# Ledger of designs, part 259: peptides against a protein of PDB entry 3V4L

Target 1, 386 residues: chain A of PDB entry 3V4L
Amino acid sequence: GQPLAKDKVALLIGNMSYWEHPKLKAPLVDVYELTNLLRQLDFKVVSLLDLTEYEMCNAVDEFLLLLDKGVYGLLYYAGHGYENFGNSFMVPVDAPNPYRSENCLCVQNILKLMQEKETGLNVFLLDMCRKRNDYDDTIPILDALKVTANIVFGYATCQGAEAFEIQHSGLANGIFMKFLKDRLLEDKKITVLLDEVAEDMGKCHLTKGRQALEIRSSLSEKRALTDPVQGAPCSAEALVRNLQWAKAHELPESMCLKFQCGVHIQLGFAAEFSNVMIIYTSIVHKPPEIIMCDAYVTDFPLDLDIDPKHANKGTPEETGSYLVSKDLPKHCLYTRLSSLQKLKEHLIFTVCLSYQYSGLEDTVEEKQEVNVGKPLIAKLDMHRGL

## One batch from the design tools (peptide; made by RFdiffusion4, then SolubleMPNN)

Design b2_p25_3_s4 (from b2_p25_3, 11 letters changed)
Fold by OpenDDE base, seed 4:
Structure b2_p25_3_s4 (fold): chain B 386 residues (1-386), chain A 25 residues (1-25)
Amino acid sequence: as target 1 above (386 residues)
Amino acid sequence: MEETAELVSTDGSIKETVTLKEIEE
């Protein structure tokens, strides 16, 4: 019979904005494109950008809570990384220079924890450098992995090699994601699909002799990312998993704010990633006696590190939101909240209406406080361990 | 003018200007 997944869960991490290391660009587009493809494959996708060590640990812990017997788990990582003694280390954005294993997440440790969940399939897609870190002399004493015969590693590079990105028109794509995206929806055994991606990458003149896909697998069954999810969630665990995922992806409802001057503002929300939200404001009603008015968002929680210089932009692109701009309403002011994982409390902010009356030179301001609760990933309380 | 892109290693050690044709080939 066709294999069935009990459920499908993916964690995608893209680290770009390193504190002590070279900044990357490709993870932004790569995580976004992969998120959209995995959603078409009925994956529950958590997509996270620019995580600290603590935030990465919490994201992995929350991902592991979504895993259970017969669930397909996919971990994608794009960022800096290294490989020592056959162990892959994902580098958080706050990692020191030089980084060590104590500052990084070991993929094989995550695999061990996934094997304890009795998952149906474990897929790791690692778009990172695989050079040795000579500053890390630690030999991780990993417990012996269980022989589960359901493991697939796709490494964007061979051991000791670098990953490449193509930068064009201010965007970048990883070479691995460029080829993976063209095949990801194919109804093929995941190892066969990755072998075809490896062949496509091997034909590319740009990466020939520089980057090659490495596949490591112990997959004894014909499992595909296209494998259908088994029926309605009938177990208590499946219901809990669905509720946990739904909480992490619930946007605030759009609001209509009414000011005393008679101006009506629509406040809208869009998800770019599980930890990245765009707020947009639009004027939906203006009295004729008001000649000009703008609605600014301000007074955000300090934990979000929102620079006012990047808030209230006339285009999504000016906020750094290039991917969802086509799906956003036009003629708004846009603000990008890129660190929702840092939010410990409710997202409370001020909408400030600045306006002018016909025949008055002075600007008038009205303010309303807005509480939108915990948006997206902020509902998981990733900080509960403090 | 042929549109150009940059091929960049993740460590930033390698930067090469490539044409869009070379990316599609």
Scores: peptide ipSAE 0.396, ipTM 0.882, DockQ to the pose 0.700
Fold by OpenDDE base, seed 2:
Structure b2_p25_3_s4 (fold): chain B 386 residues (1-386), chain A 25 residues (1-25)
Amino acid sequence: as target 1 above (386 residues)
Amino acid sequence: MEETAELVSTDGSIKETVTLKEIEE
């Protein structure tokens, strides 16, 4: 019969905004495009941008809690990385310069932990540099991996090579994602699908002799990303997994705020990623005696590190939200919260209405505090232990 | 003018201007 997945879970990490290393651009679009494709494949997707070492460790731990016997696990990483002695290291955004193995996440350690979960399939898609780090002489003593015959590695580049991105019109795509996205929905064994992606990349004149997809697999079964999820979650573990994923993807409900002056504001929320949310405000009712009014969001928790200069923009694009702007309502003020993983408390903020009456020169302000609880990934308390 | 893009390595060591046609080929 067709193989069944008990469930399908993906963790996608895109690191771009490095503190001590060159900033990247491609991971933004690549994580977004892959998220949308994996959702069409019935994956439970956690998508995270710009994680510190501690945040990456916690994201992996939460991902491992979603894994169980016969579950398909997919880890995608786009960012800086290196390969020493056949071990792949993902570099967090807070990694020092030079970084070492102690500052980075070893993919083979994650694989070991996934094998302990008795997963049905383990897919690693690593869109990172594979050069040796000459500043790290540490030979990681990895425990012997189990022979599970269900592992697939797709490396965006060959050993010792760079990955490339195409930058156009302020956006960038990784070369790997450019070719992967065209085939990812095909009902093929995952190794066959990746071989076809490798052939397509190999025809590309831009990367010929510079970047080549490398596939490493122990996969003995015909497993595909298109494999159907086993029906209704009959196990307690499947229910827990579904609840945990749902908890990490719960948006605040849209609110209608009423001010004393008679102005009504619609407050809405949209997810760009599991740790990135757009807040938008719109004036839905204005008394005729009020000639001008604007609704600003202010007084965010300090943990979110929100610059007021980047808040309350007239377009989503001015916030740095280029991907979800088509799905957002028009004629709002937009604010992008890009670090929801840092939120320790409830998201409490102020909606400030600034308005002017006809025939009065003075601007009047009214304020309302809004508590939306813990949105999206903030419900997982990824900072547990700091 | 042909629309151009930049091909950039992740380490930033390589930057090349390419045409959109070369990206689609």
Scores: peptide ipSAE 0.396, ipTM 0.882, DockQ to the pose 0.686
Fold by OpenDDE base, seed 5:
Structure b2_p25_3_s4 (fold): chain B 386 residues (1-386), chain A 25 residues (1-25)
Amino acid sequence: as target 1 above (386 residues)
Amino acid sequence: MEETAELVSTDGSIKETVTLKEIEE
């Protein structure tokens, strides 16, 4: 019969905004494009940008809790990384310079934990550099991986090579994602699909002899990303996975705020990633005696580190929201919350209406506090230390 | 003017200007 997945879960991490290392651009578009493709493949996708060491560990731990017998797991990482003695390390955004293995996530340790889950398919995709870190002399004593038949590991680069990105018009795509996205929806065994991506990359004149896809596989079965999910969730574990995923993707409902002056504001929310939300405000009703009015959002929780200079923009693009701008309402003020994983409490903020009456020179302000609970990934309480 | 892009290594050590035509071929 056709192979069936018990469920399909994906964790995508894109690190760009490094504190002590060169900033990247490609992970933004690559994580977004891969998220949209994996959703078409019926994956439950968590997409996270710019994680600290602690936040990366928690994201991986939460992902490992979703893995079980016959589940398809996909982990994608785009960012800085290194490889020492055959061990690959993902570099968090808060990693010091120089970084060491103690500041980074060891991929082979994650793979070991994934093997213990008896997954129906496990795909690990690393879109990072594989150069040696000469500042790290640590030789991780990794226990031998169990002989499991269902792991596929893709390195976007060969050992000792760089990854490349194409930068155009302020956006960038990784070379690996450029070729992966064209084939990802094909009904093929995942190793055959990745071999075709490797051939396409090998034909690319830009990266020929500079970047090559390396595939490591134990996959003995014909498993594809297109394999259908097995029926309605009948297990308690499947219900828990569905509830956990639903919590991580729940947006606040759009609200109509009414001010004492008779102005009505629409407040709306959009997800760019599981940890990135756009807030937008629009004037939906204005009394004729009010000549001008604007609705600003302010007083955000300090844990979100929102710079007021980057809030309340006239376009989504001015907030850094280039990917979802086409799907947003027009003629709003836009604010991007890029670190929802940092939110410990409910998202409480102020909507400030500034307005002017006809024949009065003075600007009047009215304020309303808004509580939207814990949006998106903030429902998982990733900051609760065990 | 031909639209150009930059091919950049993730470490930033390599930067090359390429044409959009070279990216599509």
Scores: peptide ipSAE 0.377, ipTM 0.875, DockQ to the pose 0.687
Fold by OpenDDE base, seed 3:
Structure b2_p25_3_s4 (fold): chain B 386 residues (1-386), chain A 25 residues (1-25)
Amino acid sequence: as target 1 above (386 residues)
Amino acid sequence: MEETAELVSTDGSIKETVTLKEIEE
């Protein structure tokens, strides 16, 4: 019979905004494109940008809570990384220069933890450099992995090589994602799919002799990313898992704010990633006596590190939101919250209406405080250990 | 002028200007 997944769960991490290392661009688009494709494959996807070491550890822990017997787990990482002694290390955005294994997440440790969950399939897609880190002489004593015939590694580059990105018009794509996206929806054994991606990458003149896909697999069964999810969750554990995932993806409800002047504002929310949300405001009703009015958002929690100069833009693109702009309503003011994982409390902010009456020179302001609870990933309380 | 892109290594050690046509080939 066709293999069944008990469920399908993916964690996608894209690190770009490094503190002590070269900034990347490709992980933004690559995580977004892969998120949309995996959602079409009925994966429960958590997508996270620009994580610290602590935030990456917590994201992995929350991902492992979504795993259980017969669940398909996929981990994608795009960012800086290295490989020492056959162990792959993902570099957090706060990693020092030089970084060491103590500052990084070991993929083989995550694999061990996934094997303890008795997963049906473990897929790692690692879009990172695989050069040796000469500043880290640590030989990791890894416990012997269980012999599970359900592991697939797709390394975007071969051992000792770099990964490449193509930068154009302020956007970038990784070379690996460029080829992976064209095949990811194919109903093929995952190792066959990745082999075809490797052949396509091998024809690319830009990266020929510089980057090559490496596949490492123990997968003995014909498992595909297209494998159907087993029907309704029958176990209490499966229900808890579904609730945990749903909690991490719940947007605030759209609100209609009414001001004393008679102006009505629509406040809306959109997810770009599990930790990135767009707030947008629009004037839905204006009394005729009011000639001009704008609705600004302000007074955000300090944990979000929001620069007011980047808030309340006339386009999503002016906020840095190039990916979701087509799905957003037009003629709003837009604000991008890019670090929702840092939110310890409820998201409370002010909506400020600035307006002018016909025949009055003075601008009038009215303010309303809005509490939207913990949006998206902020509901998981990833900071509970600090 | 042909639209150009930059091919960049993750470590930033390699930067090459490429044409959009070379990216599609």
Scores: peptide ipSAE 0.398, ipTM 0.884, DockQ to the pose 0.716

Design b2_p25_4_s1 (from b2_p25_4, 8 letters changed)
Fold by OpenDDE base, seed 2:
Structure b2_p25_4_s1 (fold): chain B 386 residues (1-386), chain A 25 residues (1-25)
Amino acid sequence: as target 1 above (386 residues)
Amino acid sequence: SLEEEEEELLKKGAKLVSTSPELPE
């Protein structure tokens, strides 16, 4: 019969906004598109942008809690990286220059922990460079891996080679994701699918002789990303996993705020990523005696590091949200919260209504505090221990 | 074709950028 997955879970990390390193662009689009494709494949997807070392460690720990016997686990990473002695290192956004293994996450350590979960399939998609870091002489002493015959690595490039993105005025995929996305939904053994992606990438003249996909696999069974999830979660562990994932993806409910002047505001929420949320406000009712009114959001928790200059924009794109703008209501004010992983407390903020009456020169303000609890990834408490 | 897309990207001034940071020499 066709193999069944007990469940399917993916962690996608895209690091772009490095502190001490060149900024990337492709991981934004790559993580977003891959998230949508994996959701069509019935994966539970956690998608995270711009993580520090500590935040990456916590994201991996939470991902490992979702893994169990017969679960398909997929880890995707797009960002800076290196490979020393056959060990792959993912570089966090707060990594120093130069970085070392002590500042980075070793993928083979994550693999060891995944093998302890008795997973049905382990897929690593590593969209990073594999060039040696000569500033890191550390030889990782890896414990012996178990012989599980269920591991697949898709490396965006060969050992000692670089991975590339195409930077232009717009948003584009990295080279690996450009070809991967066109085949990801195919009902094929994952190693066959990746081999076809390698053949397609091999036709790219821009990267010819510079980047080539490498597949490393021990996969003895015919397993595909299209493999159906086993029916209703019968185990307590499967119920816990479903609840943990659902909590990490719960948006605040849309709210209708009523002000004393008789203005009604719709407050809405949209997820761009598991750690990125758009807040939008719209005027849904205005008394005729009020000629102008705007609804601003302010007084965010300090942990979110929200610059007021980037809040309350007339378009999603002005906030840096280019991907979800088509799905958002029009004619709102938009605010992008890009670091929900940093939220220690409930998301409490102020909605400020500024309005003007016909025949009065002065603007009037009314304020209402809003508590939306812990949105999205903030429910996982990724700061446990700081 | 893929070649036509690549040529259009090059004409738009697209650059191939490595995801490897320039480590200090």
Scores: peptide ipSAE 0.292, ipTM 0.827, DockQ to the pose 0.882; fails the geometry check
Fold by OpenDDE base, seed 4:
Structure b2_p25_4_s1 (fold): chain B 386 residues (1-386), chain A 25 residues (1-25)
Amino acid sequence: as target 1 above (386 residues)
Amino acid sequence: SLEEEEEELLKKGAKLVSTSPELPE
C-alpha cells in the first residue's frame, strides 16, 4: 500500500543575523518559502529565525515533543555551519568567533533523539557550509545510531565544500532552496526528489565546481513528503501533538480599541514566522472634528529588544517584512516583532493615539495599554529553564 | 533560461556569497 505518515512535523531554522560572523540574507526567504510548501504538504511547521544556542536547543526539544512513532520529522537549517569528523554543526547567532562544538548544535545528536521517538521518516535538509572548523578539536563521542532505515540527509553542498547564496538588491533564495522549492511538491520518494534537485543544481553555472548537493540516505521504504497523514482517530498522543502545535501558532485576536475622543482603532496581528509577528494599526472611525490622527505602538517589553526607529512604519517593508506584505491590510502603521522566543511574560504594550482637532494647533495624546497574552512561539515558554 | 536568469542577476550586480564564516587565520 502507499506509505502513511502518522503525522508530519517540520522544524525550520534560519540564522542570518550573526553577532560575531558575516550576516546572511537567504535564510529569511528560504525558511518562508519552505514553510509555505511544507504547509501545502500537511506538515505542522515551526519556523524560527535568528536563534541563540539556548533558543535552538529549546526549539529542538519542542520539535522532539511533536515526534512520535510513525511521525515524519523534517529538520531544515539555513545558516553558518561546519562539519568535523562527519558530524554536522549548526551555528547559533550568538556563537563566538571562533566557535566550537560546545557553542553549536550537532545534527547527529538530534538524529539520535529522533530515533528514540520511533519516527516513520527523518529528513535533514542542511543549507550550510561543510568545511572543517580547525578551531574545534572536540571529537564527539556519538553513541551508535540505531539501524532504522528511515534517514535522509540533503546537504546543500559536498563534504568540505561551501554553500552559497546570491546577494543582490532584492530578496533571493540560497542556491539549494532555489532548486528544492521547484521539486518539493512532487509525489516522489524523497531520495529521488533530492536526486532531481541535485541534477537541477548541477546546471547552475554560478556554483558549478563550487557547490553540489549531496544525498546521504538509509531509506528502505518508498517514503515521500507527499505521503498522506493517517486519518485514524487521534490517539491521545496525536491530540497532544496537535494542541501543542496549535498553541505555538495561535495569533492574538484582532482588537477594536475605542478612545475617549471617539476614534476607533483596529489592532491586528499577522505571523511571518513562528517567532516573528507583525502588529498593524488602522483608524477605522474618526469623528469629523479630528483632522489628523495616528495610532502608534510603544512601551514593548524590554526582552524583545525593539528599536523604536523600526516601529510604526508606513509600510511592512520599512520594518524589514518583505514577504508577508501582500497579505497585510494596506494603509496601516506596521511594527515587526522579530524575537518572540525571548518573551517571558505576556505581550503588553501601549497604543498611543496622537490626534489634532480642527482649529487647534496642539496635538492631543490618549494612551491605552493592551495585553495580548503570549503570541505564537511565546506560548511554549522556550525560556522556562532560566 | 536558467543561464539567462543567472546572466541577468550578474548584470544587476548580484554576488555569490559563501555561508562559511571567516574564521581567524
Scores: peptide ipSAE 0.289, ipTM 0.826, DockQ to the pose 0.884
Fold by OpenDDE base, seed 1:
Structure b2_p25_4_s1 (fold): chain B 386 residues (1-386), chain A 25 residues (1-25)
Amino acid sequence: as target 1 above (386 residues)
Amino acid sequence: SLEEEEEELLKKGAKLVSTSPELPE
C-alpha cells in the first residue's frame, strides 16, 4: 500500500540578523516559501526567524515533543553554518565571532534525539555552508546512531563548500531553495526528488563549481513528502500534537476599539512566521467633527525590543514585511513584532488615538490598553529554562 | 529560461554571497 505518515511536522529556522556576523537576506524568503509548500503537503510547520542559541535549543525541544512513532520530521535550517568532522553546526544569531561548537547546534545531536522518537522519516534540509571552522577544535563524541534506515540529508552544498544566496535590489531565494521549491510538491521518493533538484542546481552557471547539492540517505523505504497523513488522530498523543501546533499558530482575534470621541478602530493581526506577527490599525468610523485621526500602537513589552521608529508605518514594507503585504488590509498603520519567542508575559500594548477637531489647532489623545494574551509561538513558553 | 534569469541577475549587479562569513584572522 502507499506509505502513510502518522503525522508530518516541520521546524524551519531562518537566521539572518546576526549580531557579530554578516546579515543574510535569503532565509526570510526561503523559510516563508518552504512554509507555504510544506503546508500544502499537510505538514504542521513551525517557522522561526532569528533565534538565539537558547531559543534554537528550545525550538528543537518543542519540535521533538511533536515527534512520535511513525511521524515524519523535517528540519530546515537557513543561515550561517559550518561542518567539522562530518558534524553540521547551525549558527545562532547571538553567536560570537569567532563561533565554536559550544555556541552552535549540532544537527547530528538533533538526529539522535529524533531517532529516540521512533519517527517514520527524518529529513534534514541544511541551507548553510559546510566549510570547516578552524577555530573549533572540539570533536563531538557522538554516540553511535541507531540503524533506523529512515534518514535523509539534503545539504545545499558539498562538504567543505559554501552555500550562496543571490543578493540584489529585491528579495530572492538562496540557491538551494530556488531549485527545491520547484520540485518539493512532486510525488516522488524524497531522495529521488532531491536528486532531481541536484540536477537542476547543476545547470546554474552562477554556482557551477562552487555549490552542489549533496544527498546523504539511509532511507530504505519509498517515503515521500507527499505521503498522506494517517486519518483522524485516534491517539491521545496525536491530539496533543495537534493542540500544541494549533496553539503555536493561534492569532489574536481582530478587535473593534471604540474611543470616547466616537472614533472606531479596527485592530487586526496577521502571522508572517510562527514568531513574527503584524499588527495593523485602521479607522473604521470617524465622526464628521474630527478632521484627522491616527491610531498608533505603543507601550509594548520590553522583551520584544520594539523600536518605535519602526512601528506604525503606512505600509507593511516599511516594517520589513514584504511577504504578507498582499494579504493585509490597505490603508492601515502597520507594526511588525519579529521576536514573539521572547515574550514571557501576555502581549499587552496601548492603542493611542491622536485626533483633531474641526476648528481646534491642538491634537487630542485617547489611549486604550489591549491584552491579546500570548500570540503564536509565545504560547509554547520557549523560555521555560531561564 | 534559467540562463535568461541568470543574465538578468548579472545585469542587475546581483552578487553571490556566502552563508559562511570569513572568520577573523
Scores: peptide ipSAE 0.311, ipTM 0.837, DockQ to the pose 0.830; fails the geometry check
Fold by OpenDDE base, seed 3:
Structure b2_p25_4_s1 (fold): chain B 386 residues (1-386), chain A 25 residues (1-25)
Amino acid sequence: as target 1 above (386 residues)
Amino acid sequence: SLEEEEEELLKKGAKLVSTSPELPE
């Protein structure tokens, strides 16, 4: 019969804004496009940008809570990385220069933990370099993996080789995602799909002899990313998993704020990623005696590190949000919160209405405090213990 | 074609950037 997934869960991590290493660009687009494709495949997708070591560990732990017997697990990583002794290390944004295995996440350790969950399929898509790190002399003693015959690695490059992105004036994919995205929705065994991606990527003249896709598989069954999810969750564990995912993806409800002057503001929220949210404000009612009015958001929690100069922009693009701008309402002021994983408390901020009456020279201000709870990934308390 | 797209990117000054960090020598 056709294989069934008990559920399908994906964790996507894109690290770009390194502290001590060169900044990347492709992971932004790659994580976003892959998220949209995997959602069309009925995956529960957690998408995270720019994680520290501690945040990456917690994201993996929360991902493992979504895994259970017969669940399909997919881990995608785009960022800096290395490979020592056949172990793949994902480099967090706070990794020192030079970094070591103690500063990084070992993919094979994650695989071990996924095997303990009795998953139906384990897919790793690693869009990172596989060069040896000569500054890391650690020989990881990994426990023997179980023979589960359900593992697929898609490496963006060969062992000891580099992975590349094309940097130009616009947004672009990395080389791996450029070809992966065109085939990801195909109803094929995942190893066959990746083999076709390898052939397509092999036609790229820019990376010829520099990057080639490697597939490492122990997949004994015909499993595809298109495999249907088993019907309604019947177990308590399946309900808990669905609730845990839903918690991490719950946006604040849109609010209508009423000011004493009679101005009404719509406050809305949109998710760009599981840790990136856009706040937008619009004037929905204005008394005729008010000639001009603007609604600014201010006084954000310090943990979010929001520069007011980048807040309250007339376009999503001016906030650095280039991907979701088509799905946002027009004629708003936009603010991008890019580090929701850092939020320890409720998201409390001020909506400031600045307005002018006809025939008065002075601007008037009214303020309302708004508490929207913990949005998106902030509900998982990824900083428990800091 | 892919070749024409690649040539156009190169003409626009696109660069291949490694996702490998420059580690100290």
Scores: peptide ipSAE 0.305, ipTM 0.834, DockQ to the pose 0.894; fails the geometry check

